# Peptides against a protein of PDB entry 6IDX, part 9

Target 1, 380 residues: chain A of PDB entry 6IDX
Amino acid sequence: KELAKLSADVTFATEFINMDGIIVLTRLVESGTKLLSHYSEMLAFTLTAFLELMDHGIVSWDMVSITFIKQIAGYVSQPMVDVSILQRSLAILESMVLNSQSLYQKIAEEITVGQLISHLQVSNQEIQTYAIALINALFLKAPEDKRQDMANAFAQKHLRSIILNHVIRGNRPIKTEMAHQLYVLQVLTFNLLEERMMTKMDPNDQAQRDIIFELRRIAFDAESDPSNAPGSGTEKRKAMYTKDYKMLGFTNHINPAMDFTQTPPGMLALDNMLYLAKVHQDTYIRIVLENSSREDKHECPFGRSAIELTKMLCEILQVGELPNEGRNDYHPMFFTHDRAFEELFGICIQLLNKTWKEMRATAEDFNKVMQVVREQITRA

## One batch from the design tools (peptide; made by RFdiffusion4, then SolubleMPNN)

Design b1_p8_5_s1 (from b1_p8_5 with Q2S N6K)
Fold by OpenDDE base, seed 3:
Structure b1_p8_5_s1 (fold): chain B 380 residues (1-380), chain A 8 residues (1-8)
Amino acid sequence: as target 1 above (380 residues)
Amino acid sequence: LSPLSKAF
């Protein structure tokens, strides 16, 4: 107990480390010897002293043995561990993952996100915070292949539902530390959109062109069977499609695929448009037809607007950026829906279309409308 | 409330 308190002092820590004191603490954990009187209290103070000593950055995290890692992971994976031991064990694992790629690999073999989810279902916010912090650390340090697997585990309605119900909708104020971890989790999850945001459309890929044709079909031929694949269109059919792509508000009416060659937002804009068209079909059709029937130059170009809005949302959400330690702003909607980004797009495109009408905008006012919409989105 | 704060 006194050691744990004194370990926060850098002078004491330096002297204690120079006396190999940290090695003694690690050996106490490694031994797993439950035979000592007050073992749980002693272990909680040992883990506290170990964390406080390591926080001085004097000793490399790579000094820890595989036996130590397995013991700490064991305290997190076992259902009946003292809350004080569990909290410190989560914090130790987080620090290990953040400070050492070699420790990350070993911890990722011993601990699953599913085991950490159980620690979110508790009434202790500190335990919940350290559990999310460890999930975030594992997500941040995961190789790209494993990051997608973790994303799929997060995209499982279960983790979001648990965070929503046990953390966000909990009968207690969210502390700054928890708000930060929720922000970090949001940023790391939206960073999975970076690949699609940076993917250029291939104008020669027929499957990608068929998605643009499906957007046209849903807007103008909603009652028509999708089995009418665009066969070799006569010149009259090509001219018809050019008119339809103009009414959809694409910049390139002849080859709308060219509008998706710019990155950002690349293919992510097409994904958002297709999601809106399939999941919110009535909203999509309404937005397109309200603007396609205008001859007064006050039409809101849906295709161009969807692309620039997708780019703007990526900028607002900092897609491709690392989480900032000074930020605690998270969006509860992120935890309410599987496709939260596409749902946000669907709300914001309606706002854009409304703002365009209210401003009586023309194509020349496009950037001014986008600026007003940005201010409307980002305003507290 | 912003569309963000209304949507969220």
Scores: peptide ipSAE 0.018, ipTM 0.646, DockQ to the pose 0.028
Fold by OpenDDE base, seed 4:
Structure b1_p8_5_s1 (fold): chain B 380 residues (1-380), chain A 8 residues (1-8)
Amino acid sequence: as target 1 above (380 residues)
Amino acid sequence: LSPLSKAF
């Protein structure tokens, strides 16, 4: 207890570390000797002293043994009643993950997100906060391949559901620390969109062109089998498609692929359009056909609007940016759906189309409409 | 209310 308190002092910490004192603390944890009177209290103070000593940055986190890591991971992964040990163990694991890629690898082998989700099903908000903090650390430090796997895993669907039901819809106020960790998780989740946001469409990639063709098919030929699209469009068919792409509101109605060569939002805009067309087909068709049937210069260009809206949503959600300290603005909606970004796009594109009509906008008013839509999206 | 606050 006294050691844990004194370990916060840098002068004491320096002297204690110089006497190999931190190695003694690690060995106490490694021994796992439950036979000592007051073991749990002693362990809780040992872990506190260890954290306080390591927070001075005098000793590398890589000094810890695999046995130490396994003991700490064991306190998190095993059913334990001692909240004090669990809190400190979560904090130690978070610090290890954040400070060392080699420790991250070892920890990721010893614990699962599923085990951490069990700590969200408790009434203690501090435990829930530390569990989300460790999940965020693991997510931040994961290699890109593993990060995407973590996000797509059943564990993340379950994580969102558990957060929604046990944290957000809990009968208690959300503290600032929890709100920050929810914000961090949200930012890290949306940063997975960065690759698609920065991916330029290749106008020569047939598979990418087929997506644009599918958007046309869904809008205008909903009863047509995609297999019957004859690959060699005659000049008459090319002229027909150019008209269809104009009605879809692409800027380059001759070659719509060119509209997706600008990054941001690159291919992410096409992903959103395709999601809308497949999942909300009636809404998509309605928006497109309503604007395609106008004889007045008040048509809302869907393709252009979808691209600029996707870019705007990426800016609002800070896609590709690291989470900032002191931010705590999380959106509960992002915990309600697996495809929350695309669903948000689907809501916002309807808002844009409505706002365009209400303003009686023309193509010259496009930027004014986008400004009004931005205010409507960002207002509390 | 914002789409961010109303959507879900």
Scores: peptide ipSAE 0.023, ipTM 0.673, DockQ to the pose 0.027
Fold by OpenDDE base, seed 2:
Structure b1_p8_5_s1 (fold): chain B 380 residues (1-380), chain A 8 residues (1-8)
Amino acid sequence: as target 1 above (380 residues)
Amino acid sequence: LSPLSKAF
């Protein structure tokens, strides 16, 4: 107890470390010897002293043994552990993951996100905070392949639901530390969009071109009986498609694939358009047809608007940026829906279309409309 | 509430 208190002092810490004191603390954890009276209390103070000593940055985290890692991971994975030991064990694992890639690899083998989710189903907000912090650390330090797997996993849907129900909708005010960890999780979740945001469309890829053709089909052929004979000549079909791509509001009406070669937002804009067209078909068809029937130069170009809106949303949400330690702003909506980015796009594209009409905008006003829409989206 | 906070 006195050691744990004194370990916060840098002078004491330096002397204690120089006397191999930290090695003695690690060996106490490694031994696992439950035979001592007040073992749980002694262990809680040992883990506190260890954290406070390591926070001085004098000793490398790589000094810890695999036996130490397994003991700490054991305190997190066991269902019946003292709350004081659990809290310190979560904090130690977070620090280990953040400070060493070699320790991350070892910890990722010993602990699953599923085990950490159980620590979110408690009334103790400190335990919940350290559990999310460790999830965030594991997510941040994961290789790119494993980050995508963690995000697409059933565990991610379950994690969002548990956070929503037990943290965000909990009967207690959210503290600053928890708000920061929710912000970090949100940023790390949006960084999964970075690959698609930075993926250029290949204008020669037939599968990608078929998505653009599907957008055309949903907008213009959804009410047409399939009975219109396939026999109209290839040239008349090409000329018809150029008109349809103009009506869809693409900048390049001859080859709409060229509009998706700019990164950001690259292919992410096409993903948003396809999601809108399939999930919110009535909204998509309405937006396209209302503007395609206008000959007054006040048509809102859907294709161009969707691309620039996707880029704007990526900028607002800071897609591809690392979490900032000073931020604690999170949006509960991103824990409510699995496809929250695409749903946000669907709301914002309707707002853009409305704002365009209200401003009586033309193609020359495009950037001015986008500025007004940005302000509308970012206003609290 | 922002469109972000009202949307959902």
Scores: peptide ipSAE 0.022, ipTM 0.671, DockQ to the pose 0.028
Fold by OpenDDE base, seed 5:
Structure b1_p8_5_s1 (fold): chain B 380 residues (1-380), chain A 8 residues (1-8)
Amino acid sequence: as target 1 above (380 residues)
Amino acid sequence: LSPLSKAF
């Protein structure tokens, strides 16, 4: 207990470390020896002293043994561990993950996100905070392939549901630290969109062009039996598609693929359009047909609007930015849906289309409409 | 309420 208090002092820490004191603390953890009276209290103070000593940055985190890591991971994975030991063990694992890629690899083998989710199903907000902090650390330090796996995992649906029900909708006020960890988790999750946001469409890729063709098909052929497209010559078909792509509001109505060569938002805009067209088909068709039937120059160009809105949403959500330590602003909606970005896009594209009509906008007013829509999205 | 705030 006294050691744990003194370990916060840098002078004491330096002397104690120079006496191999930290090695003694690690060996106490590694031994796992439950034979002592008050073992839990002693261990909690040992872990506290270890953290405080390591926080001085005098000793590399890489000094810890695999046995130490396994013991700490064991305190997180075992049920009915003392709350104080669990808190310190989560914090130690977080620090190990953040400070060493080698330790990240070892910890990621010993601990699953599923085990950490169990620590969210408790009434202790401090435990919940440390569990999310460790999830965030693991997510931040994961290689890209593993980040995508973490994103696609059933664990994310469950994680979001558990956070929503046990943290956000909890009967307790959310403390600043928890709000920060929820913000960090939001930022790290939206950063998974960065790859798609920075992916240029290849205008020569037939599979990508077929997605644009599918957008056209859903908008204009949904009522037409596909059997009755007569063999009208290739030129008449091309001219028809050019008209359809103009009605869809693409800037390049001859080759809409060119509109997706700009990054950001690249292919992410096409993903949003396709999601809207497939998941909210009636809304998509309504927006497209309402604007395609206008000959008054007040048509809202859906394709252009969807691209620029996707870019705007990426800017608002800070896609590709690192989380800031001073921020605690999170959006509860992010935890309500798996495809929260695409659902947000679907809400915002309807808002854009409404705002365009209310402003009686023309193509010249496009940037003004986008500015008003930005304010409407970001206003509390 | 903004689209962001409607989820409160």
Scores: peptide ipSAE 0.022, ipTM 0.649, DockQ to the pose 0.028

Design b1_p8_5_s2 (from b1_p8_5 with Q2S N6R)
Fold by OpenDDE base, seed 3:
Structure b1_p8_5_s2 (fold): chain B 380 residues (1-380), chain A 8 residues (1-8)
Amino acid sequence: as target 1 above (380 residues)
Amino acid sequence: LSPLSRAF
C-alpha cells in the first residue's frame, strides 16, 4: 500500500527500479500464490505500484515475462475477479498493447474482444472505460487483417448494443475519459471506410456500372424486374440513359462511372447511394424525382451532391486520421445502427436537398450550399 | 437541432 503511493514519485521510482524492485513485483504476480493473507488487497497494490513505476518510462514494457502476461490476462478473463484487480489488469494490458507490438501479439493470443464485452456490462464506469480503452488499443495496434476481424467483432450488433445500453444510456453522466474512449472507438471504426473512400471506380468494370444502372432502375423503373440486364443498347437507349444520368445529377451524363474515379470519396459515395436507394427507397426516389422534374435550373444534382456530401462526411468524421488525445466528441448515433455512416449520409442528403430548395440554389451555388450544409452538420 | 443532434 505504501509502495503503491510512493511509486507515483519519480525519485522513489528510480531508486526502487535501480534496486530491481519491479522484478520483485512481477515475480509476485507470476507466482499466482493465493496463499497469502489479504492476497487480493496485496495484489491490487502490487499492480498499482507496477503501473505507477512503468508510467515513469524508465523501464521498457518488453521486460515482462509471458507468465506475467498470462496472469494479467487471466485476471481479465476470469469471471470472479476483484474489481480493483480487474481495473488495474485492464490498464496494464492497455499500456502493454500501446507500448509494445511484441506484447500486443502475446496479449491478442490470450484475450478476445468477446471476453472484454463482459466488462462493459457492469455499473463501474472506470472498468467500462478501461475495457473500451483496451479494445481500442488492440484495434489500433492490430495489423490490417486482424483489424478487419476486430471491426467485424465491433460490427457485431452486440458490442454496439452493450455500449449503447450500459454506457451511453446509463443512468450516470459520461466522464471525459469514457467520452474520449468512445471517440477513439468511433474514429477507429470509421477508419475502416478509408479503403472504400480511396477505392477508385473502374469505368470499364461492368459489375460496377451495373450498380449505377441499378440506381437508375430504382429511381425511374421501380416496378421493373432487375433481370433486364442492359443488353447492348441501341443509340436510342444510350441517349435515354444519358438523360436519366443527367436527371440523377451525375456530372458525367455519358459515363457516370467517371464521377467515382476521384478519391476521396471514390466507391464509398456509390455505396452510400446504393444503401439509400435500397434501404430508404422512398426517400431516394423522392429526392431524385423532385429534382429530375425541374426545368427552372434549381434542380439539386443528386449524384454530385451525394459524392461531395460523402467526402464532407469523411472530413467531418476524420476518416483515415488517427484519434486525437484532446478529443472526446463522439456520436451516439454510431452505436444505434449497424450502418451508421450510411444512415448519417441518408439524413444529411435530405438536409442538403432541403437547404438547396430553401436557398433557391442553382448549380453555381453548389459550393455555397455545401458550406451551409457543413455548418448545419457540425453544429453540435 | 442539427441533423447530427436529431440523429442522436
Scores: peptide ipSAE 0.017, ipTM 0.615, DockQ to the pose 0.027
Fold by OpenDDE base, seed 4:
Parts: C-alpha cells; sequence; structure tokens
Structure b1_p8_5_s2 (fold): chain B 380 residues (1-380), chain A 8 residues (1-8)
C-alpha cells in the first residue's frame, strides 16, 4: 500500500527500479500465491505499484515475462475477479499493447475481444472504460489484416450492441473518459474506410466498370436480368449509356469511371452508391428518376453529389486521422448499425437532394448546396 | 438533433 503510493514519485521510482524492485513485483504476480491472507488487496496494490513504476518510462515494457502476461490476462479472462484487480489488469494490458508490438502479439493470443465484451455488461463505468480502452489499443496495434477481421467479426457487432445497450442507453451519465474511448473506437472503425477512400478506380478494370453499369441498370432497367448485357454494345447503345450516365449525374457522361479516379474519395463513393442502390433501391431509384425527368435546369446531379458527399463525410468523420486525445464527441448512431457509414450516406444524400430542391439550385449552386448540407450534418 | 442524430 505504501509502495503503491510512493511509486508515483519519480525519485522513489528511480531508486526502487535501480534496486530491481519491479522484478520483485513481477515475481509476486507470477507466483500466483493465493495462500496469503488479504491476497486480493496485496495483489491490487502490487499491480498499482507496477503501473505507477512503469509509467515513469524508465523500464521497457518488454522486460515482463510471458508468465506475468498470462497472469494479468488470467485476471481479465477469469470470472469472479475482484473489481480492483480487474481494473488494474485491464490498464496494464492496455499499456503493454500500446508500448510493445511484441507484447501486443502475446496478449492477442491470451485474450479475445469476446472476453473483454463481458466487462462491458457490468454497471461499473470505470471497468467499461478500461475494457473499451484495451479493445481500442488492440485495434490500433493490430496488423491491417487483423483490424479488418476484428471489425467484421461477430465480436464487433456484439461489441456495438453491448456498448449501445449497456453504456450509451444506460441510466448513468457518460463520463468524459468513456466518451473519449467511444470517440476513439469510432475513429478507428472509420479509419478502415481509408483504403477505399484512397483507392483510385481503374477505368480499364471491367469489374469496377460493371458496378457503374449496375447502377445504371438498377435506375433504368429494374426488370432486366444482368446476364443479358451484351459485352460489345453497338455505338447506338454506347450513346444510350452516355445519356443514362448524364441522367445519373456523373461529370464524365462518356466514361463515368473517370469521376472515381480522384482520391479522396476514390472507390468509397462508388461503394456508397452501390450500397444505396442495393439496400435502399426504392430511395435510389426515386432520387435518380426525379432528377432525370427534369427539364428546368434544377436537376440534382446524383453521381457528382454522391462523390462530393462521400468526401465531405470522410472529412467530418476524420477518416484517415488518428484519434485526438482532446476529443470526446462520439455519435451513438454508429453503434446502431453494422454499415453505419453507408446508412449515414443514404440519409445525407436524401438530405442533399431535399436541400437542392428547397434552394431551387442549379449546377452553378452546387458548392453552396454542399456548404448548406455540411452545416446541416454538423449542426448539433 | 443533428441530421446525424436524426438519421438514426
Amino acid sequence: as target 1 above (380 residues)
Amino acid sequence: LSPLSRAF
């Protein structure tokens, strides 16, 4: 207990570390000796002293043994652990993950996001915060392939649901620390869109061109089987498609693929358009057909609008940026749906189309409409 | 409620 208090002092910490004091603390944890009276209290103070000593940055986190890691991970993965031990164990694991890629690898083998989700189902917001902080650390330090797997996993869907039900919809005010961790999780989740945001369309890739053709098909040929598209459209058919791509509101009516060669938002805009067309088909068709039938120069260019809106949403959501320590602004909606970004796009594109009509906008007003829509989206 | 918060 005194050691845990004194360990916060850098002078004491330096001297204690020089005496191999950290090694003694690690060995106490490694021994797992449950036979002592007040074991839980002693262990909680040992873990506190260990954290405070390590926070001075004098000793590398890589000094810890695999046995120590397994013991700490055991306190997080086992049922009926003392809350005080659990809290400190979560914090130790977070620090290990953040400070060492070698420790991250070892910890990722010993614990699962599913085990951490169990600590969100409690009434203690401090435990919930440290559990999310550790999830965020694991997400941040994961290799790119594993980050995508974590995001797509049932664990991430369940995580969002548990956060929504037990944290956000809880009967308790969300503290600043929890709000920050929810913000961090949100940013890290949206950073998975960065690859697609920075992916240029290849105008020569047939599969990517077929997506644009599918957008045309859904809008104008709803009853047509995609199997009957003859590969070499006659010149007359190419001219027809140019008209359709104009009605879709692409900037390049001849080759809409060129509209997706600029990054950001690259292919992410096409992904959003395809999602809208497939998941919200009636909404998509309505937006396209309402603008395709206009002769009054007040047509809203869907394709151009979708691209610029996707870019705007990436800017608003800070896609490709690291989480900022001073931020705590999270959006509860991103915990309500698996495809929350694409759903947000689908709502915002309807808002854009409405705003365009209300403003009686022309193509010259495009940037003004986008500014008004930005203000609408960002308005608290 | 932002269009964000109205959206969901």
Scores: peptide ipSAE 0.016, ipTM 0.635, DockQ to the pose 0.027
Fold by OpenDDE base, seed 2:
Structure b1_p8_5_s2 (fold): chain B 380 residues (1-380), chain A 8 residues (1-8)
Amino acid sequence: as target 1 above (380 residues)
Amino acid sequence: LSPLSRAF
């Protein structure tokens, strides 16, 4: 107990480390010897002293043995552990993951996100905070392939539901530390959009061009079976499609694929348009047809608007940026839906279309409309 | 509530 308290002092820590004191603490954990009276209390103080000593940055985390990692992981994966041991074990695992890629690999083999989700279903907000912090650390340090798998997994839907029901909708105020971890999880989740945001459309890729053609089909030929994809259109059909792409509000009416070669937002804008057209078809058709029937120069160009709105949403949500220390602004809405970004796009494109009409905008006012829409989205 | 917080 006194050792744990004194370990917070840098002068004491330096002398204790110089006496190999930290090695003695690690060996005590590694031994797993439950034979001592007050074992749980002694272990909790040992883990506290170990954390406080390591927080001084004097000793490398790579000094930690595989046996120590397995003991700490065991305290997190076991269903009946003392709360004081569990809390310190979660914090130790987080620090190990953040400070060493070699320790991350070993921990990722011993612990699953599913085991950590069980620690979110408790009435202790500190345990919930350390569990999310460790999930965030594992997500941040995961290789790109594994990050995408962690994102697409059933684990994310379940994780979001558990966070929503047991943390956000809990009967307790969210503390600053928990709000920060929810912010971090939100940022790391949106960073999965970075690949699509930075993917340029290939104007020669037929599969990508077929998506643009499907947007045209849904808007203008909604009753037509997709099986009747008319083969290589005659010159007269090409002229019809150029008119349709103009009515859709693409900048390049001849080859709309060229509008998706700019990164950001690249292919992510096309993904949002397709999502709107498939999931909110009535809203999509209404927006397109309402503007396609205008000959007064007050048409809102849907294609251009959708691209620039996607880019603006990526900027607002800081897609591709690392989480900042001291930020705690999270949006509960991103825990309510699996496709929260695309749903946000669908709301914001309706807001943009409304704002365009209210301003009586023309194509020359485009940047001014986007500025007003940005202010509308970002204001409380 | 921002349009973000009202959106859902």
Scores: peptide ipSAE 0.016, ipTM 0.626, DockQ to the pose 0.028
Fold by OpenDDE base, seed 1:
Structure b1_p8_5_s2 (fold): chain B 380 residues (1-380), chain A 8 residues (1-8)
Amino acid sequence: as target 1 above (380 residues)
Amino acid sequence: LSPLSRAF
């Protein structure tokens, strides 16, 4: 107890570390010796002293043994652990993951996200906070391949549901520390969109071109039997499609694929358009047709607007940026839906369309409309 | 309620 309190002092920590004191603490954990009266209390203070000593940055986290890691992971994975030991064990694992890629690899073998999700189902907000912090650390340090595996739709859905029900909708106010971890989790979740945001469309890829064609089909051919594409010559079809792509509001109405070659937002804008067209088909068709029938120069170019809105949302959500310390601004809505970004896009594109009409905008006012829409989104 | 907070 006294050691744990003194370990916060850098002068004491330096001398204690120089005396191999940290090695003694690690050996106490490694031994697992439950023979002492008050073992749990002693262990909790040992883990506190270990954390406080390591937080001085004097000793590398790589000094810890595999046995130590297994013991700490054991305290997190076992159902009947003292809350004080569990809390400190979560914090130690977080620090290990953050400070060492070698330790991350070892910890990722010993602990599952499912085990960490179980610690979110408790009434203790501190345990919940440290569990989310460790999840965030694991996501942050995961290699790209493993990050996708960790992001499996079921684990993410379950995690979001548990956070929503046990943290956000809890009968207790969310503390600053928890709000920060929710912010971090949100940022790391949106960073999974970075690949698509930075993916250029290949104008020669037929599968990607077929998505643009599907957007046209949903907007204009929804009542036409796909079998009755009239056998009119290939040139008349090309001229017809050029008109349709103009009505869709693409900048390059001859080859709309060229509008998706700019990164950001690259292919992510096309993903959002396709999601809107498939999931919110009536909204999509309405937006397109309301603007395609206008001859008054007040048409809102859907294709251009969707691309620039996707880019704006990526900027607002800081897609591809690391989470900042001291930020606590999380949006509960992102825990309510599996496709929260695309749903946000679907709301914001309707807001953009409304704002365009209210402003009586023309193509020359495009940037002014986008600025007003940005202010409306960021005041939310 | 912001447009975002009303939409969800």
Scores: peptide ipSAE 0.019, ipTM 0.614, DockQ to the pose 0.024

